# Peptides against a protein of PDB entry 4QMF, part 73

Target 1, 175 residues: chain A of PDB entry 4QMF
Amino acid sequence: ESSFMTLFPKYRESYLKTIWNDVTRALDKHNIACVLDLVEGSMTVKTTRKTYDPAIILKARDLIKLLARSVPFPQAVKILQDDMACDVIKIGNFVTNKERFVKRRQRLVGPNGNTLKALELLTKCYILVQGNTVSAMGPFKGLKEVRRVVEDCMKNIHPIYHIKELMIKRELAKR

## One batch from the design tools (peptide; made by RFdiffusion4, then SolubleMPNN)

Design b2_p18_1_s1 (from b2_p18_1, 6 letters changed)
Fold by OpenDDE base, seed 4:
Structure b2_p18_1_s1 (fold): chain B 175 residues (1-175), chain A 18 residues (1-18)
Amino acid sequence: as target 1 above (175 residues)
Amino acid sequence: MEEEEIIKKAIKELEEEL
């Protein structure tokens, strides 16, 4: 039997409590057990004797990872689909200066979130910028592009260059 | 808005910030 555990920050506790029955129900369909430990501040997923597909535990692992990083349940639960992948990109260690970090992180989002929305459309991904991480869900190709844009942005490469590149690629693919 | 319009608008906004 396989088991995975993920810690979550205290500020997520109330939300996780609210949706945990839904998490349980979603995982029960796959005979994956789950536990929310409010004392430790952890989520655990486990295979059971009734788990048919051993690989689903990896999806369950990703689910709790996404939930811990503030991805809302209705989006995070999509990770259980076979065609859906995810990535959690740590952005907090690229820049030592807090103000510089905030500025670069804000560039990913852009005014009214328009930059992020454009990136989501171009990569066919869901993208959430929260705290010291960027969570993304979508096709592997799209996720690769998201990671590139995100990391480069934290390295002071403006997202516009990648967005333009992705736009060109999209136009070429329509031909 | 169409996806294309959203993307173009975002690009325009980014260009203005450069």
Scores: peptide ipSAE 0.584, ipTM 0.942, DockQ to the pose 0.859
Fold by OpenDDE base, seed 3:
Structure b2_p18_1_s1 (fold): chain B 175 residues (1-175), chain A 18 residues (1-18)
Amino acid sequence: as target 1 above (175 residues)
Amino acid sequence: MEEEEIIKKAIKELEEEL
């Protein structure tokens, strides 16, 4: 039997309590057990003797990881689909200066979230910028592009260069 | 077409920040 545990911050507790029955139901379909520990502030997923797909536990691990990083359940649960992958990109360690960090993170989102929306469209990914992490869900190719753009942005490479490149590639693919 | 417009708008906004 395999088990994975993820800690979550206190501010997520109320939300996780609210959706935990839905998490349980989603995982029950795959015979994966789950536990929400409010004292420790953790989520755990476990295989059972009835688990028939050995790979699903890894997706369950990813599910709780996404939930811990503020991804809403209706989006996070899509990770259980075979064609869906995810990535959690740590962005908090690229810049020591808080103001510079906030500025670069904001640049990734852009005015009215338009930069982020453009990146989502170009990569066919869902992207959530929250705190010190960027959570992304989508195809592996798209996720690789997201990670590159996100990390480069935190390294002070403006997202525009990547977005333009992705746009050109998209236009070429439509021909 | 709508997606293209969103992307183009985003690019324009980003260019203004440079």
Scores: peptide ipSAE 0.574, ipTM 0.937, DockQ to the pose 0.965
Fold by OpenDDE base, seed 1:
Structure b2_p18_1_s1 (fold): chain B 175 residues (1-175), chain A 18 residues (1-18)
Amino acid sequence: as target 1 above (175 residues)
Amino acid sequence: MEEEEIIKKAIKELEEEL
């Protein structure tokens, strides 16, 4: 049997408690067991004797990881689909200066989130910027592009250059 | 068309910030 756990911050407790029955139902379809520990502040997923697909436990691991990073359940549960991958990009370690960190993180989001929305469309990914992490879900190719843009942004390369490049590539692919 | 408009708007906004 395989088991994975992840810790979640206290501010997520109320939400996770609310959606946990839905998590259980989604995982039951794959015969994966799950536990929400409100005392420890953890989520656990486990294979059972009835689990037939050994790979699904890794997707279940990713599900709880995404939920811990503030991804909403209706989006996070899509990770259980075969064609869906995810990435959790740590952005907090690129700069020590808090003001510089906030500024670079804000550049990734842009005015009214429009920069991030454009990046989502161009990469065919879902992207959530929260705290010291960026959570992304989508095709592997798109995730690779997202990670490049996110990390470069934290390295003081403005997202506009990548967005323009991705737009040109998209236009060329339509010809 | 809608997606392209969103992307173009985002680019325009970013260019104004540079």
Scores: peptide ipSAE 0.575, ipTM 0.937, DockQ to the pose 0.892
Fold by OpenDDE base, seed 5:
Structure b2_p18_1_s1 (fold): chain B 175 residues (1-175), chain A 18 residues (1-18)
Amino acid sequence: as target 1 above (175 residues)
Amino acid sequence: MEEEEIIKKAIKELEEEL
């Protein structure tokens, strides 16, 4: 038997309660058991005797990790697909000054979220910037690119340089 | 908007902020 648990912040409790039946249903298809503990503030996933694919538990682990970091269920549940990977990038430790942190995080999002949308399109990833983490879902190649841009942004390298590079690469690939 | 237009717009906005 394999089991994974993740903690979630209090502000996420209400949402998780509303979608937990959907989580259960999605995992039941794979014979993965799950538990929402509102007292501890945790989510747990477990293999059962009926679990056919032992690797699916790792995807279930990723599902609850994404949900804990504010990824909406309709997006997070896509992690159960074989071709989908994810990454949770911790950004809170790159800068000690709070104002500088907020400024750099905002650069990643950009005006009306347009910078982030452009990055999503270029990498073929879903990207959510929330608190001290950036959650991303997509192909491994795209995730590697996202992590580079995100970390460099926190290191004071403006996203424009990477976005231009990715655009050029995209144009070259169309030829 | 097409994907290319979205990307170009984002680049333009970023260049204006530099």
Scores: peptide ipSAE 0.570, ipTM 0.940, DockQ to the pose 0.825

Design b2_p18_1_s2 (from b2_p18_1, 7 letters changed)
Fold by OpenDDE base, seed 5:
Structure b2_p18_1_s2 (fold): chain B 175 residues (1-175), chain A 18 residues (1-18)
Amino acid sequence: as target 1 above (175 residues)
Amino acid sequence: SEEEKIIEEAIEELEKEL
């Protein structure tokens, strides 16, 4: 039997308590057990003797990882679907200067979040920029594109370069 | 489409920032 644990920051505690019954119900459908430890600040998922699909535990692992990184439950729970993948991109180590980090992170979002929305549409992914991570959910191809844009942005390559590239690819695919 | 409009508007905004 397999078990996975993830830590979550203190500021997520109240939210996680609120949705934990929903997490439990979602995982019960797959006979995956779960535990929320408020003392340690951790979430754990475990296979049981009744777990039919041994691979579902990996998706459960991803679920708690996403929840720890501020992805809301209604979105995060979609990871349990067979066609859904995710990526948690660490962005905090690309820039040492805090001000520069904040500026580059903001470029990913753009005015009123429009840059991020455009990227989501072009990659067919959900994308959440929070703290030192960017969480993404979607098809593998889209996730690869998201990671490229995110990392390049942290390396001071403006997202517009990739947005235009993705637009060209989209237009070519329609023909 | 509505999606295309959103993307085009985003591009326009990004170009202004360059």
Scores: peptide ipSAE 0.323, ipTM 0.883, DockQ to the pose 0.927
Fold by OpenDDE base, seed 4:
Structure b2_p18_1_s2 (fold): chain B 175 residues (1-175), chain A 18 residues (1-18)
Amino acid sequence: as target 1 above (175 residues)
Amino acid sequence: SEEEKIIEEAIEELEKEL
């Protein structure tokens, strides 16, 4: 039997409590057990004797990872689908200056979230910028692009350059 | 397409910031 555990920040506790029955129900369909520990501030998933698909536990691991990083349940639960992958990109350690960090993180989002929306469309991914991480869900190829753009942004490469590149690539692919 | 418009508008907006 396999198990995975992730810690979550205190500010997520109230939300996780409200949706945990939904998490349980979603995982029960796959015979994956789960536990929310409010004292430790952790989520655990584990296989059972009835778990049929051995790979589903890895998706369950990803589910709780996404939930811990503020991805809403209706989106996060999609990770259980076969065609859905995810990535949690740590962005907090690219720059030491707090103000610089905030500015670069804001560039990923852009005015009214337009930059992020453009990236989502071009990569066919869901993208959430929260705290010191960026969570993404989508096709593997798209996730690779997201990581590149996100990390480069934190390295002071403006997202516009990647957006233009992705747009060109998309147009070429339609020909 | 609508998606293309969103992307193009985003690009235009971002270009103004450069």
Scores: peptide ipSAE 0.312, ipTM 0.879, DockQ to the pose 0.871
Fold by OpenDDE base, seed 1:
Structure b2_p18_1_s2 (fold): chain B 175 residues (1-175), chain A 18 residues (1-18)
Amino acid sequence: as target 1 above (175 residues)
Amino acid sequence: SEEEKIIEEAIEELEKEL
C-alpha cells in the first residue's frame, strides 16, 4: 500500500475543513483513503486493499498538493480525470530582491488578470498564481508552455512575447 | 499601455472562439 502526505499553510485550514467531506467522497469512488491532520497541518492519501487502479494514488497525491497551494476544490478535483495533468511551479527563488519578485509576479498576472487569462486560453490550462508558486492544470503540452512562460517571466522576459507567439501558432494551426 | 491593449484584444478574440 502507498501513501503520500502534503503540508499546508495555516491560512488554508478553514477552507480545507469545509471541503474535506467532498474530498473524501471524491476519493472514495476510487477506494483511496484520506486524512486531514489539523494539528500537523497535513493532508494524507492512501491506497486501500480495494484500490483497483494503482495509478490513481498519484493523482490523489496531486489533488492534495493542489489544495495545499490554494486551488479551489471544484477545480483541483478535476485532476482525478485521466486526461488532466498538473504542475506546481516554484517561482520564489528566481529573484532575491522582494520588490523585483513582486513586480515580475504581477507582470505574469497583468492588469485585471488579463495576461494570465490570455495565457490560460492559449494553453488550455487553468493557472493560479499564489505566493511563491504557480499551480497549473491542463494537457501536458499546455503545461509545458505555461512553465516556460512563468519561468521566463521570473527571468525578466515579459509574457506578451510568448502570448504573441502562441497566438501565431494557433492561427497557423487553423489553416 | 500598448501591451495591455494587445492582451485585451487577444483575449476578446480567443473568447469568441470558445
Scores: peptide ipSAE 0.237, ipTM 0.824, DockQ to the pose 0.109
Fold by OpenDDE base, seed 3:
Structure b2_p18_1_s2 (fold): chain B 175 residues (1-175), chain A 18 residues (1-18)
Amino acid sequence: as target 1 above (175 residues)
Amino acid sequence: SEEEKIIEEAIEELEKEL
């Protein structure tokens, strides 16, 4: 039997409490047990003797990881689908200067979130920029592209260059 | 397409920042 645990920040506690029954229900369909520990501030998922698909525990692991990083449950739960993958990209360690960090993170989002929206469309991913992480969900190829753009952005490479490149690739693929 | 328009608009906005 396999188990995975993730810690979550205190500010997520109230939300996680509100949706935990939904988490339990979603995982119960796969005979995965789950525990919310409010004292430790952790979420745990476990296989049971009734777990049929051994691979689903890895998706359950990803689910709690996403939830810990502020991905809303209705989106995060999609990770349980076979065709969905995810990535949690740490962005807080690329820049030591806080102001520079904030600036580059904001550049990733762009005016009115339009940069991020464009990136989501081009990669066919869901992308959430929160705190020191970027959470993404979608096809593996798209996730790889997202990670590249996100990390490069934190390295002071403006997302526009990647977006333009992705747009060109998209156009070429249609031909 | 509508998606293409969204992307193009985003690019245009970003180009102003460069």
Scores: peptide ipSAE 0.346, ipTM 0.891, DockQ to the pose 0.866

Design b2_p18_1_s3 (from b2_p18_1, 6 letters changed)
Fold by OpenDDE base, seed 2:
Structure b2_p18_1_s3 (fold): chain B 175 residues (1-175), chain A 18 residues (1-18)
Amino acid sequence: as target 1 above (175 residues)
Amino acid sequence: SEDEEIIEKAIKELEEEL
């Protein structure tokens, strides 16, 4: 049997408790077992003898990873679909200066989140900026683009350049 | 399209910040 465990921060506990029955139901469809440990602050997924698709455990792993990083369940559960992939991008180690980190992270989000929304539309991804991570869900091509923009932003390359580039590529693809 | 309008607005906002 295969199993995976992820830790979650304390502030996520109340939400996870609220949606855990939904998590269980979603995974039961694939005969994947799951456990929420409130003492340890962990989520575990594991295959059972009834698990038909052995690869689904990897998606279950990704599900709990996303949930731990504040992705809401209705979005995170889409990872169980065959055509959906995800990426959790660690951004906290690109800059040592806290103020610089905050500024660059905010630049990625932009005014009223419009920069991030534009990036989501252009890459056909869902993107959530939370704490020291950026969680993304979507097609592999889009995820690759998201990671590039996010990491470059943390390296002090303004996302506007990538957004303009992606927009141009989009227009060209329509022709 | 609506999506294009959203993107263009975002670009405009970013250009103003530069």
Scores: peptide ipSAE 0.617, ipTM 0.952, DockQ to the pose 0.913
Fold by OpenDDE base, seed 3:
Structure b2_p18_1_s3 (fold): chain B 175 residues (1-175), chain A 18 residues (1-18)
Amino acid sequence: as target 1 above (175 residues)
Amino acid sequence: SEDEEIIEKAIKELEEEL
């Protein structure tokens, strides 16, 4: 039997309490047990004797990881689908200056979130920029591209270069 | 396509920032 635990920040407590019944129901379909510990501030997922697919526990692990990083449940729960992967990209350690960090993070999002939306479309991923992490969900190829763009952005490489590259690739693929 | 328009708009915005 396998178990995974993820800590969540205090500000997520209220939300997690609200949706935890939904989490439980979603995981029950796979005979995965889950526990929300409000004292410790943790989520735990566990296989049971009735767990049929041993690989589903890894997806459950990813689910609680995503939830801890502010991904809404209706989106996060999609991780339980076979064709869905995710990545949580830590962006807080690329720069030492807070102002520079904020600027580069904002550049990733862009005006009215349009840059991020374009990136989502080009990579066929869901992308959430929150705090010191970027959470992404989608196909593995898309996730790899997202990570590249995100990390490069934090390294002061403007997303425009990657977006243009992705556009060219997309156009070529349509032919 | 709608997606294309969204992406092109984003590109234009980014180019203005450079």
Scores: peptide ipSAE 0.611, ipTM 0.951, DockQ to the pose 0.965
Fold by OpenDDE base, seed 5:
Order: structure tokens, then C-alpha cells, then sequence
Structure b2_p18_1_s3 (fold): chain B 175 residues (1-175), chain A 18 residues (1-18)
């Protein structure tokens, strides 16, 4: 039997407590057991004797990983769908200067989040920028594009160049 | 489409910042 554990920050505790029954119910459909440890600050998922799909545990692992990175449950639970993948992109190690980090992270989001929304539409992904990570959910092709844009942004390549490229590709696909 | 308008607006905003 397989088990995976993910730590979560203290500020996430209150939210996780409120949705944990929903997590349990969602995973129960797949006979995956789960535990929320408030003392350690961890989430655990594990297969049971009744787990019929051994691969679902990997999706459960991804679920708790996403939840730990502030993805809301209604979105995170979609990872249990067969056609849904995710990526957690660590962005905190690209820049040593804190101010520069904040500026580049904000550039990724853009005015009123419009840059991020455009990127979501073009890649057909959900994207959440939080702290030192960017969480993304969607098709593998889209996720690859998201990671490129995110990492390049942290390397001081403005998202506009990638957005225009993606827009051109989209227009070509409509022909 | 609405999606196209959102993307175009975002591009415009980004171009203004450059």
C-alpha cells in the first residue's frame, strides 16, 4: 500500500479544517484514506485494501499538494479527473533580491490579474500565484506553456512576448 | 468573443507598460 504526506503552512490550517470533510468524501469515492494532522501541520493520503485503481493515489498526492499551496478545494479536487494534470512551480529561487522578486511576481499577475487571466485562457489552465509558488492545473501542453512563461518572467522576460506568441498560435489554429 | 476581448485588453495593458 502507498502513502503520501504534504506539510502545509500554519496560515492554511483554518481553511483546511473547514473543507476536510469534503476532501474525505471526494477521496472516499476512490477508497483512498486521508488524515489531517493539525499538530504536525500535515495532510496524508493512502491506499486501502479496497482501492481498486492503484494510480488514483498519485492524483490524491497531487490534491493535497495543491491544497497546501492555497488552491481552493473546488478547483483542486478537479485533479482527480483523468484528463487533469497539475504543476507546482517554485519561483522563489530565481531572484535573490526580494524587491525584484515581488516586482517580477506582480508582473506575472498584471493589472487586476488581467495578464494572468489572459495566460489562463491561452493555455486552457487554471493558474494561482501564491507566495513562492505558482500552481497550475490543466492539460499537459498548457502546463508546459505556463511553466515557460512563469520561469521566463522570473528571469526578467516580460510575459507580453509569450502572450503574443500564444495569441498568434491560437489564430493560426482557427484557420 | 469575450475571451478574445479579455486577451486583447491584457495585451494592450502590457504594451502600455513597456
Amino acid sequence: as target 1 above (175 residues)
Amino acid sequence: SEDEEIIEKAIKELEEEL
Scores: peptide ipSAE 0.602, ipTM 0.950, DockQ to the pose 0.923
Fold by OpenDDE base, seed 1:
Structure b2_p18_1_s3 (fold): chain B 175 residues (1-175), chain A 18 residues (1-18)
Amino acid sequence: as target 1 above (175 residues)
Amino acid sequence: SEDEEIIEKAIKELEEEL
């Protein structure tokens, strides 16, 4: 039997408690067991003797990883679908200066989140910028593009250049 | 399309910030 565990920050505890029955129900369909440990601040997923698909445990691992990074359950649970992949991009280590970090992270989001929304549309991904991580869900090609834009943004390359490039590629694909 | 409008608006906003 296989098991995976992830830690979550304290501020996420209340939310996780409220949705854990839904997590359990979603995983029960695949005969995956799960445990929420409020003392340790961890989530665990485990295969059981009734688990039919051995690969589903990896998706369950990704589910709890996404939940720990503030992805809401209705979105995170989509990771259990066969065509859905995810990526958790650590952005907190690209710059040492806090103000510079905040500025570059905000640049990725843009006014009213419009920059991020444009990036989501162009990559066909869901993207959540929270704390020191960016969580993304979608097709592998889109995820690769998201990681490139996110990391470059933290390296002081403005997202506008990538967005324009993606827009051009989109227009060319319509021909 | 609505998606195109959203993207174009975002691009315009970003260009103004440069």
Scores: peptide ipSAE 0.607, ipTM 0.950, DockQ to the pose 0.929

Design b2_p18_2_s1 (from b2_p18_2, 8 letters changed)
Fold by OpenDDE base, seed 5:
Structure b2_p18_2_s1 (fold): chain B 175 residues (1-175), chain A 18 residues (1-18)
Amino acid sequence: as target 1 above (175 residues)
Amino acid sequence: MDEEILKKALEELEKEEK
């Protein structure tokens, strides 16, 4: 038997309660058990005797990790697909100054979210900037690019540099 | 459609940086 547990912040409790039946149903299709502990503030996923694919537990682990970091269920549940990967990028430790951190994090989003939207399109990833983490879902190649842009942004390299680079690469690939 | 969105986004970003 394999199991994984993740903690979630208190502000996420209400939402998780509302979608937990959907989580259970999605995991039941793979014979993965799950538990929401409101006292501890944790989510747990477990293999069962009926679990056919032992690797699916790792995807279940990723599911609860994404949910804990504010990814909506309709998006997070896509992690159970074979072709979908995810990454949770910790950004809170790159800058000690809070104001500088907030400023750099805002650069990832950009005006009207256009910077983030551009990055999503270019990498074919879903990207959510929340708190001290950036959650991303998509192909491995795209995820690698997202992490590079996100980390460089926290290191004071503006995302526009990478966006321009990705645009050029995209155009070259179409030829 | 996606290309148009990307182009517009890039233009807006360039305007903001200057």
Scores: peptide ipSAE 0.080, ipTM 0.731, DockQ to the pose 0.645
Fold by OpenDDE base, seed 1:
Structure b2_p18_2_s1 (fold): chain B 175 residues (1-175), chain A 18 residues (1-18)
Amino acid sequence: as target 1 above (175 residues)
Amino acid sequence: MDEEILKKALEELEKEEK
């Protein structure tokens, strides 16, 4: 039997309570058990005797990890699909200066979220910037591109340069 | 200039994805 748990911040409690029946139903299809502990502030997933796919527990682990990082359930649950991968990128340790951190994080989002949306379209990923992490979901190739852009942004390389490069590559691939 | 480029880029991408 395999088991994984993750902690979640207090501000996520009300939302997680609201969607937990949906989480349970989604995991029941794969015979994965789950527990929401409101006292500890944790989510747990575990295999059962009826779990036939041993790999699905790792996807369940990723599901609760994404939920803890503010990814909404309708998006996070897609991680259970075979063709879907995810990445949680820690961005809080690249700079010590808070103002510099906020500025670089804002560059990743851009005006009206347009920079992030462009990056999502180019990489075919879902991307959520929240606190000290960036959560991404999509194909492996796209996730590698997202991590590069995100980390470079925190290293003071503006995302627009990568977006331009990705657009050129996309156009060339259509020829 | 960068903002205008981004806007145009986004518009083109959205058209292609429809």
Scores: peptide ipSAE 0.049, ipTM 0.703, DockQ to the pose 0.070
Fold by OpenDDE base, seed 3:
Structure b2_p18_2_s1 (fold): chain B 175 residues (1-175), chain A 18 residues (1-18)
Amino acid sequence: as target 1 above (175 residues)
Amino acid sequence: MDEEILKKALEELEKEEK
């Protein structure tokens, strides 16, 4: 039997309590057990004797990881689909200056969220910028692009340059 | 539909970059 545990911040407790029955139901379909520990502030997923697909536990691991990073359940649960992958990109360690960090993180979102929307469209990914991480869900190729754009943004390369590049590549692919 | 959204988003981003 395999098990994975993820800690979650206190501010997520109320939400996780609210959706945990839904988490349980989703994982039960795959015979994966799960536990929400409010004292420790952790989520655990475990295989059971009835677990048929050994790979599903890794997706369950990813599910609780995403939930811990503020991805809402209706989106996070899609990770259980075969064609869906995810990435949690740590952005908090690129810049020591808080103001500079906030500014660069804001560039990922952009005015009215348009930068983020553009990136989501071009990569066919879901992207959530929260705290010191960016969570993304989608195809592996798209996720690689997201990570590149996000990390470069934190390195002071404006996302617009990558977006333009991706747009050009997209247009060329359509021809 | 998505293409139009993308175009508009890029236009706005270009304005902000200047």
Scores: peptide ipSAE 0.105, ipTM 0.745, DockQ to the pose 0.649; fails the geometry check
Fold by OpenDDE base, seed 4:
Structure b2_p18_2_s1 (fold): chain B 175 residues (1-175), chain A 18 residues (1-18)
Amino acid sequence: as target 1 above (175 residues)
Amino acid sequence: MDEEILKKALEELEKEEK
């Protein structure tokens, strides 16, 4: 039997408590057990003897990982779908200067979130910029592009460059 | 719908980039 555990920050505790019954119900459909440990600040998922598909535990692992990184449950639970993948991109270690970090992170979002929205549309991904991570959900091809844009942004390459590139590629694909 | 959103987003980004 397989088990995975993920720690979550204290500020997520109240939210996780609120939605945990929904998490349990979603995982029960797959006979995956789950535990929310408020003392340790952890979420655990486990296969059971009734788990039919052993691979679903990896999806469950991803679910709790996403939840720990502030992805809301209605979005995070979509990871249990076969065609849905995710990526948690660590962005906190690209620059040492905090102010520079904040500025570059903000570029991913852009004015009124338009940069992020454009990127989501072009990659067909959900993208959440939160703290020291960017969480993304979608097709593998899209996720690859998201990671590229996010990491390059933290390396001081403005997202607009990639957005333009993706737009061109999209137009070419329509032909 | 998506094309319009992308167009507007690009225009705004270009303005911000200067």
Scores: peptide ipSAE 0.093, ipTM 0.740, DockQ to the pose 0.657

